# Peptides against a protein of PDB entry 4N7V, part 63

Target 1, 222 residues: chain A of PDB entry 4N7V
Amino acid sequence: TLRSITSPLVAHRLKPIRQKTKKAVVSILDSEEVCVELVKEYASQEYVKEVLQISSDGNTITIYYPNGGRGFPLADRPPSPTDNISRYSFDNLPEKYWRKYQYASRFVQLVRSKSPKITYFTRYAKCILMENSPGADFEVWFYDGVKIHKTEDFIQVIEKTGKSYTLKSESEVNSLKEEIKMYMDHANEGHRICLALESIISEEERKTRSAPFFPIIIGRKP

## One batch from the design tools (peptide; made by RFdiffusion4, then SolubleMPNN)

Design b2_p16_2_s1 (from b2_p16_2, 9 letters changed)
Fold by OpenDDE base, seed 3:
Structure b2_p16_2_s1 (fold): chain B 222 residues (1-222), chain A 16 residues (1-16)
Amino acid sequence: as target 1 above (222 residues)
Amino acid sequence: EEEEKEFEEALDKLLE
């Protein structure tokens, strides 16, 4: 099943973006829907042959073929659906579209990893918790030039000198110089606070069912 | 510009 290889994509709170490649254009719309336009070149002109339009919660996929499959000239936005529109739920999506859905999902996840959910200013650093999940990316920009980037897979450190390295195990973290450990301790504290705030705010959002509270900025740069 | 390039490269890899 599709669910065995991916979860429904989540595009909520993401800003609009349109990214073109040779074979496709991927867009997040103002509506927070995600569109994958499959592009084919013919006679030095690019045409959109197929469009997958995915709902913001990833659960509904609308597929259409512009001009009865002849294609529509590539423009600055997806072509409007006309006739021959198919609508699927996530669990009913035909297998032939799974790869394209995964493509959209991975793109959205990448965008989420670069989209601030919580920005928290401490005495020493600007901390940013991103939108991706699980294991949201967490960045710490110390005012003195040190940077720490935490992901689910690694921790990247950029020192004052510009020296950069990646840590992938606890042993490597434990082998850090004492000076760097101090930065790591602060980063970890900021991370803990952001996660705690995320939990509290998310619970309030659930209770009120109001407009999204995120993204949020907490504190001010000194 | 750099972000656009990063996304393009990432998308190209996804389409392979």
Scores: peptide ipSAE 0.030, ipTM 0.654, DockQ to the pose 0.175
Fold by OpenDDE base, seed 2:
Structure b2_p16_2_s1 (fold): chain B 222 residues (1-222), chain A 16 residues (1-16)
Amino acid sequence: as target 1 above (222 residues)
Amino acid sequence: EEEEKEFEEALDKLLE
């Protein structure tokens, strides 16, 4: 099943973006829907041959073939749906479209990993918890130039000297120099606080059913 | 602009 290889994409709170590759154009619309336009070149002109339009919650996929499958000239936005429109739920999506859905999902996940959910200013650093899940990226930009980037898979450290390295295990973290451990401790505390706030705010958001609370900014740069 | 370039490069890798 598609569910066994990916989860429904989540594009909520993401800003509109349109990114072109040689084979496709991927867009997040103002509506927070995601469009994958499959592009083919013919006689030095690019045409959109197929469009997957995915709902913001990833659960509904609308597929159409512009101009009866002949293609529509590539423009600054997806072409309008044609008469032959297919609509699927996530669990009923034909296997032939799974790769394209996965592409959209990976794109959205990448965008989420670069989209601030919580920005927290401490005395020493700017901390940012991103939108991606599970294991949201967490970045710490110390005002003295040190940078720490935490992901689900690794921790990247950039020191004042510009020296950069990646930590992939707890043993490597424990082997850090004392000076670097101080930065790591601060980063971890900021991370803990952001996660706690995320939980509290998300619960309040659920209760109130109001407009989205995220993204938020806590504190001010000194 | 740098962010846009990074996304383009990442997308190219995803489409490989």
Scores: peptide ipSAE 0.030, ipTM 0.653, DockQ to the pose 0.177
Fold by OpenDDE base, seed 1:
Structure b2_p16_2_s1 (fold): chain B 222 residues (1-222), chain A 16 residues (1-16)
Amino acid sequence: as target 1 above (222 residues)
Amino acid sequence: EEEEKEFEEALDKLLE
């Protein structure tokens, strides 16, 4: 099943973006829907031959073929659906479209990993918890030039000298220079605070049932 | 600018 390969994408709270590649254009719309435009080149002109429009919660997929499948010239936005429209639920999506859905999902996940959910300014750093899940990315930009980037898979450190390295285990973290451990300790504290605030704010958001509270900024640069 | 380039490269790899 598609569900065994990927979960429904989640595009809520993401800003509109349009990214073109040679084979496709992926967009997040103002409506927070996600569009995958499949591009073909004919006589040095690019045409959109197929469009997958995915709901913001990833559960509904609308597929259409512009101009009766002949394609529509590539523009600055997806072509409007006209005829030959099919609508599927996530669990009923034909297998032939699974790869394209996966592309959309991976794109959205990448965008989420770069989209601030919580920005927290400390005395020493700008901390950012991102929108991706599970295990949201966490970035710490120290005002003195040190950078720490935490993901589910690794921790990247960039020192003042520009020296960069990646840590993938607790043992490697424990083997850090004492000076770097101080930065890591601060980063971890900021991370803990952001996660705690995320939980609290999310609960209040659920109770109010109003507009989204995120993204949020806490504190200011000294 | 560098972040945008990295993003584009990552997207290109995803769609290969």
Scores: peptide ipSAE 0.030, ipTM 0.638, DockQ to the pose 0.139
Fold by OpenDDE base, seed 5:
Structure b2_p16_2_s1 (fold): chain B 222 residues (1-222), chain A 16 residues (1-16)
Amino acid sequence: as target 1 above (222 residues)
Amino acid sequence: EEEEKEFEEALDKLLE
């Protein structure tokens, strides 16, 4: 099943973006829908031959073939769905489209990993919790130039000297120089606070059923 | 696969 390969993508709160590759264009629309355009070149002109339009919650996939399958000239946005439209639920998506859906999902996840959900200013750093899940990325930009980037898989450190390295185990973290441990401790505290705030705010958001509270900014740069 | 890597790199630059 598709579900065994990937979960439904989640594009809520993401800003519109359009990224082109040789064979495809992927977009997040103002509506927070995600579009994958299959691009082919004919006579030095690029045409969109197939479009997958995925709902913001990833559960509905609309597939259409512009201009009766002959293609529509590539533009700054996906062509409108006018002809030969099919609509599928996530669990009923034909297998031939699974790879394209997975591509869209990976794209969205990458965008989410770079999209601030909570920005928290401390005395020493700008902390940012991102939108991706599970295990949202967390970045700490210290005002003195040190940077720490935490992901589910690793921790990247950029020191004041410009030296950069990646930590992939607790052992490596424990082997850090004392001076770097101080930065790590601060980063971890900021991370804890952001996660706590995320939980509290998300719960209130659920209760009120209001417009999204995120992204938020806590504090200000000193 | 190679296109994905190129795409990710391009996306990284775009999202900076």
Scores: peptide ipSAE 0.028, ipTM 0.648, DockQ to the pose 0.689

Design b2_p16_2_s2 (from b2_p16_2, 7 letters changed)
Fold by OpenDDE base, seed 5:
Structure b2_p16_2_s2 (fold): chain B 222 residues (1-222), chain A 16 residues (1-16)
Amino acid sequence: as target 1 above (222 residues)
Amino acid sequence: DEEWKEIEEAIDKLLE
């Protein structure tokens, strides 16, 4: 099943974006829907031959073939779904579309990893918890130039000297210079606080059933 | 993956 290889994508709170590759264009729309346009070139003109439009919660996929399958000229947005429209639930999506859905999901996850959910200013750094899940990316921009980027897979450090390296194990983290450990300690504290606040805010959001509270900024740059 | 590298770079620019 599709569910065995990916979860429904989640595009809530993401800014509109459009990215073109040679064979496809992927977009997050103002509606927070996600579109994958399959592009073909004929006589030096690019045409959209197929579109997958995925709901913001990833559970509904609308597939259509512009201009009766002949294609619609590539524009700055997906063509309107007017011809040969099919609608599927996530669990009923035909296998032939799974790769395209995965592409959309991967793109959304990448965007989420770069989209601030919580921005927290400390005395020494700007901390940012991103939208991706599980294990949201966490970035710390120290005002003196040091940067720490935490992901589910690694920790990247950029030192004042410009030296950059990646830590992939706890042993490597433990082998850090003492001076860098101080930055790491601060980063970890900021991370803990952001996660705690995320939990509290999310719970209140659930209770109130209001518009999204995120993204949120806590404090301000000194 | 070069394609995703390009995508990542583009996203970085677009989200600035």
Scores: peptide ipSAE 0.197, ipTM 0.851, DockQ to the pose 0.912
Fold by OpenDDE base, seed 3:
Structure b2_p16_2_s2 (fold): chain B 222 residues (1-222), chain A 16 residues (1-16)
Amino acid sequence: as target 1 above (222 residues)
Amino acid sequence: DEEWKEIEEAIDKLLE
């Protein structure tokens, strides 16, 4: 099943974006829907042959073939659906579209990993918890120039000197210089706080059923 | 992966 490969993408709260590649154009719309336009070149003109439009919660996929499958000239936005529209739920998506869905999902996850959900200013650093999940990226920009970037897979450190390295195991973290450990401790504390705040705010958001509370900024740069 | 590197760089610029 598709679910065994990936979860439904989540594009909520993401800003509109349009990115062209050689074979496709992927967009996040103002509606927070995600569109994958499959592009073919013919006679030095690019045409959109197929469009996957995915709902913001990833659960509904609308597929259509512009101009009866002949294609529609590539423009600055996806072509409007006309006839021959197919609509699928995530769990009923035909296998032939799974790779394209995965492409959309990967793009959305990438955007989410770069989209601030919580910005938290401490005495020493600007901390940013990103939108991706599980294990949201967490960046700490210390005012003195040190940077720490935490992901689910690694921790990247950039020292004042510009020296950078990646830590992929606990043993490597434990082998850090004492000076760097202090930065790591602060980063971890900021991370803990952001996660706690995310939980609290999300709960209030659920209760009120209002407009989204995120993204938020807590504090200000000293 | 090269394609995704380009995408990542483009996203970084767009989100600035």
Scores: peptide ipSAE 0.199, ipTM 0.852, DockQ to the pose 0.920
Fold by OpenDDE base, seed 1:
Structure b2_p16_2_s2 (fold): chain B 222 residues (1-222), chain A 16 residues (1-16)
Amino acid sequence: as target 1 above (222 residues)
Amino acid sequence: DEEWKEIEEAIDKLLE
């Protein structure tokens, strides 16, 4: 099943973006829908042959073939659906479209990993919890130049000297120099606070049932 | 993946 290889993409709260590659254009629309335009080149002109329009919650996929499948000239936005429109749920998506859905999902996840959900200013650093899940990325930009980037898979450290390294285990973290451990401790505290606030704010958001509270900024740069 | 590196760089630029 598609669910066994990916979860429904989540594009909520993401800013509009359009990214072109050789074979496709992927967009997050103002509506927070995601569009994948499959591009073919004929006589030095690019045409959109197929479009997957995915709902913001990833559960509905609308597929259409512009100009009766002949293609429509590539423009600055996806072509409007006209004919040959099919609508699928995530669990009923034909296998022939799974790769394209995965592409969209990966793109959205990447955007989410770079989209601030919570920005928290401390005395020493700017901390940012990102939108991706599970295990949201967490970045700490110390005002003295040190940077720590935490992901689900690793922790990257950039020291003031420009020296950079990646840590992939707790053992490696424990083997850090004492000076770096101080930065890590501060980063971890900021991370804990952001996660706690995320939980609290999300709960209040659920109760209020209003416009999204995120993204949010806490504190200010000294 | 070279393609995704390019995409990542483009996103960084667009989100900056």
Scores: peptide ipSAE 0.199, ipTM 0.853, DockQ to the pose 0.911
Fold by OpenDDE base, seed 2:
Structure b2_p16_2_s2 (fold): chain B 222 residues (1-222), chain A 16 residues (1-16)
Amino acid sequence: as target 1 above (222 residues)
Amino acid sequence: DEEWKEIEEAIDKLLE
């Protein structure tokens, strides 16, 4: 099943973007829907041959073939749906479209990993918790030039000297120099606080049924 | 801007 390969994409709170590759154009619309336009070149002109339009919660996929499958000239936005429109739920999506859905999902996940959910200014650093899940990226930009980037898979450290390295295990973290451990401790504290605030704010958001509370900024740069 | 360039490059690799 598709679910065994990927979860439904989540594009909520993401800003509109349109990224072109050789094979496709991937967009997040103002509506927070996601579109994958499959592009073919003919006689030095690019045409959109197929469009997957995915709902913001990833659960509904609308597929159409512009101009009866002949293609529509590539423009600054997806072409309008034609008469032959197929609509699927995530769990009923035909296998032939799974790869294209995965492209959309990976795109959204990448955008999410670069989209601030919580920005927290401490005395020593700017901390940012990103939108991606599970295990959201967490970045710490110390005002003295040290940088720490935490992901689900690794921790990247950039020291004042410009020396950079990646930590992939707890043993490597424990083997850090004492001066670097101080930065790591601060980063971890900031991370803990952001996660705690995320939980509290998300619960309040659920209760109030109001407009999204995220993204938020806490504190000010000194 | 630099952030989006990185995303674009990553997407290119995903779709190759």
Scores: peptide ipSAE 0.100, ipTM 0.761, DockQ to the pose 0.178

Design b2_p16_2_s3 (from b2_p16_2, 8 letters changed)
Fold by OpenDDE base, seed 1:
Structure b2_p16_2_s3 (fold): chain B 222 residues (1-222), chain A 16 residues (1-16)
Amino acid sequence: as target 1 above (222 residues)
Amino acid sequence: DEEEKEIEEAIDKLLE
């Protein structure tokens, strides 16, 4: 099943973006819908042959073929749906579209990993919890130039000298020099606080049913 | 890969 290889994408709160590759254009729209335009080249002109329009919650996929399948000239936005429109739920999406959906999902996940959900200024650093899940990325930019980037898979450290390295196990983290451990301790505290605030704010958001509270900024740069 | 780098660059520019 599609669900066995990917979860429904989540594009809520993401800013509009349009990224072109050789064979496709992927977009997050103002509506927070996600579009994948499949591009073909004929006589040095690019045409959109197929469009997958995915709802912001990833559960509804609308597929259409511009200009009766002849294609529509590539523009600065997806062509509007006209004829020959098919609508699918996530669990009923034909297998022939799974790869394209997976591409959209990966793109959205990447955007989420770079989209601030919580920005927290401490005395020593700017901390940022990102939108991706599970295991949201967490970045710490120390004012003295040190940077720590935490993901679900690794921790990247950039020292004042510009020396960069990646940690992939607890043993490697424990083997850090004492000076770097101090930065890591501060990063971990900032991370804990951001996760706690995320939980509290999300609960209040659920109760009030208001407009999204995120992204949020806490504190200010000293 | 190159596609990922292009996406990352575009996202970074968007967030500036």
Scores: peptide ipSAE 0.025, ipTM 0.646, DockQ to the pose 0.724
Fold by OpenDDE base, seed 5:
Structure b2_p16_2_s3 (fold): chain B 222 residues (1-222), chain A 16 residues (1-16)
Amino acid sequence: as target 1 above (222 residues)
Amino acid sequence: DEEEKEIEEAIDKLLE
C-alpha cells in the first residue's frame, strides 16, 4: 500500500512556492494544496500533460489531464482542472501515481525542513525549530558566526573559521573540542526550550480551536 | 540526489 511507504503529506502553514525541474513542476499553492505538474516538451514549448493536486492534509488527490490530455502550456501556476478529473483518497490512489505522490511528499517535507515553526532569540543565538516531522530540523545561528544545524540524522557544525563538519554519532559529538561543546550545549538548551514551547502552544491551540498559533517568534535579538 | 540538491537550494532562496 501507499501508506506502507509514505504518510500523507502535510502542507499546513507552508508558504506558497513553485519549483521547476526538467520533468515536473511542484507547487505549494496559496490554499496550501500541493500540485505536481508533469511537463513534456513539444516544438520547443513546455506543456503540462498531467496534474496531481493534493489537499493540504495529503488525504485527497485530484488528478486531471489538461486540455483533454493534449497538454496545456506551462505557466506560472498549475492549469485549472477542466477535463477528465479523477479524485482519490490517499488509500485509494492507484499505484501508477505513487511515485508522483512520493515526489510531492518529499518536496513538502523538504520545504517543511526549511520553514520556521518557532524562532527563539537567545543571548547568544537565533534558534529556529522547523516544521518537518518527525524530528524537526533545528538550526542555531550564533551571533559570533558559529552555526549548528541539527537533523534527525546528523549535526552539522560551522565554526568561526568557516570549518564545517558533520557529526553522525554520539561518539563524534563527545569528541568535540570544549569550545564547540559550549556551543552545542547552548544549542541543545535552545532546542529543548523550543520543543517544550511547541508542545505547550500546540495544546493551547487544540483547546481553543482558534486560528493557528504558529509560526511564532520568541524573544528579541540583542 | 542532484535534483534534490537543486530543489533545496531553490527552496532556501525562496524562503529567505
Scores: peptide ipSAE 0.024, ipTM 0.644, DockQ to the pose 0.799
Fold by OpenDDE base, seed 2:
Structure b2_p16_2_s3 (fold): chain B 222 residues (1-222), chain A 16 residues (1-16)
Amino acid sequence: as target 1 above (222 residues)
Amino acid sequence: DEEEKEIEEAIDKLLE
């Protein structure tokens, strides 16, 4: 099943973006829907031959073929649905479209990993918890130039000298120089606080069912 | 992946 290889994409709170590649254009719209336009070139003109329009929660996929499959000239936005319009749920999506859905999902995950959910200013650093899941990316920009980037898989450190390295195990973290451990300790504390705030705010959003609270900024740069 | 790198670069520019 599609569910066994990917989860429904989540595009909520993401800003509009349009990214063109050689074979496709992927967009997040103002409506937070995600569109994949499949592009073909004929006589030095690019045409959109197929469109997958995915709802912001990833659960509904609308597929259509512009101009009866002849294609529509590539423009600054997806073409309007015209011919061969099909609507599927995530669990009923035909297998022939799974690769394209996965492409959209990966794009959205990448955008989410770059989209701030919580920005927290401490005395020493700007901390940012991102929108991606599971295990959201966490970045710490120290005002003195040190940077720490935490992901689900690794921790990247950039020192004042510009020296950069990646840590992939607890043993490597424990073997850090004392000076770097101080930065790591601060980063970990900021991370803990951001996760705690995320939990509290998310619960409040669930209760109020009002406009989203995220993204949020806590504090200010000293 | 070149495609992923291109997307990442585009995103970074939008966030500036």
Scores: peptide ipSAE 0.026, ipTM 0.646, DockQ to the pose 0.746
Fold by OpenDDE base, seed 4:
Structure b2_p16_2_s3 (fold): chain B 222 residues (1-222), chain A 16 residues (1-16)
Amino acid sequence: as target 1 above (222 residues)
Amino acid sequence: DEEEKEIEEAIDKLLE
């Protein structure tokens, strides 16, 4: 199943962006929908031959073929759907489109990993919890130049000297120099706080059913 | 902005 490969993408709160590659253009629209435009070159012109338009919650996929499959000249935005539109739910998406959906999902996940959900200023650092899930990226920019970037898979440390290294296990974290451990401790505390705030705010957001509370900024740079 | 540029660079790497 598609679900065994990826979860429905989530593009809520993401800013519009458009990224062109050789074979496709992927974009997040103002509507927070995600579009994958499959591009073909013909006579030195690029044409959009197929479009997957995915809802912001990833659960609905609308597929259409511009100009009856002849293609539409590549522009600065996806071509509008016309006739012969197919709509699928995530679980009913034909297998032939799974790779394209996965492509969109990867794109969205990457964007989410770079999209601040919570910005938290501490005495020593700017902490940022990102939108991606599970295991949102967490970045800590210390005012003295140290940077810590936590992902689900690793922790990257950039020291004042510019020395950079990646930690992939607890043993490696435990083997850090004491001076670096202090930064890590602060980063972990900031991370804990951001996660706690995320939980609390999300719950209130659920209760109020109002406009999104995120992204938020807590505190200010001293 | 700077954020978008960073995303684009990261996307290029991911989708390369």
Scores: peptide ipSAE 0.022, ipTM 0.615, DockQ to the pose 0.138

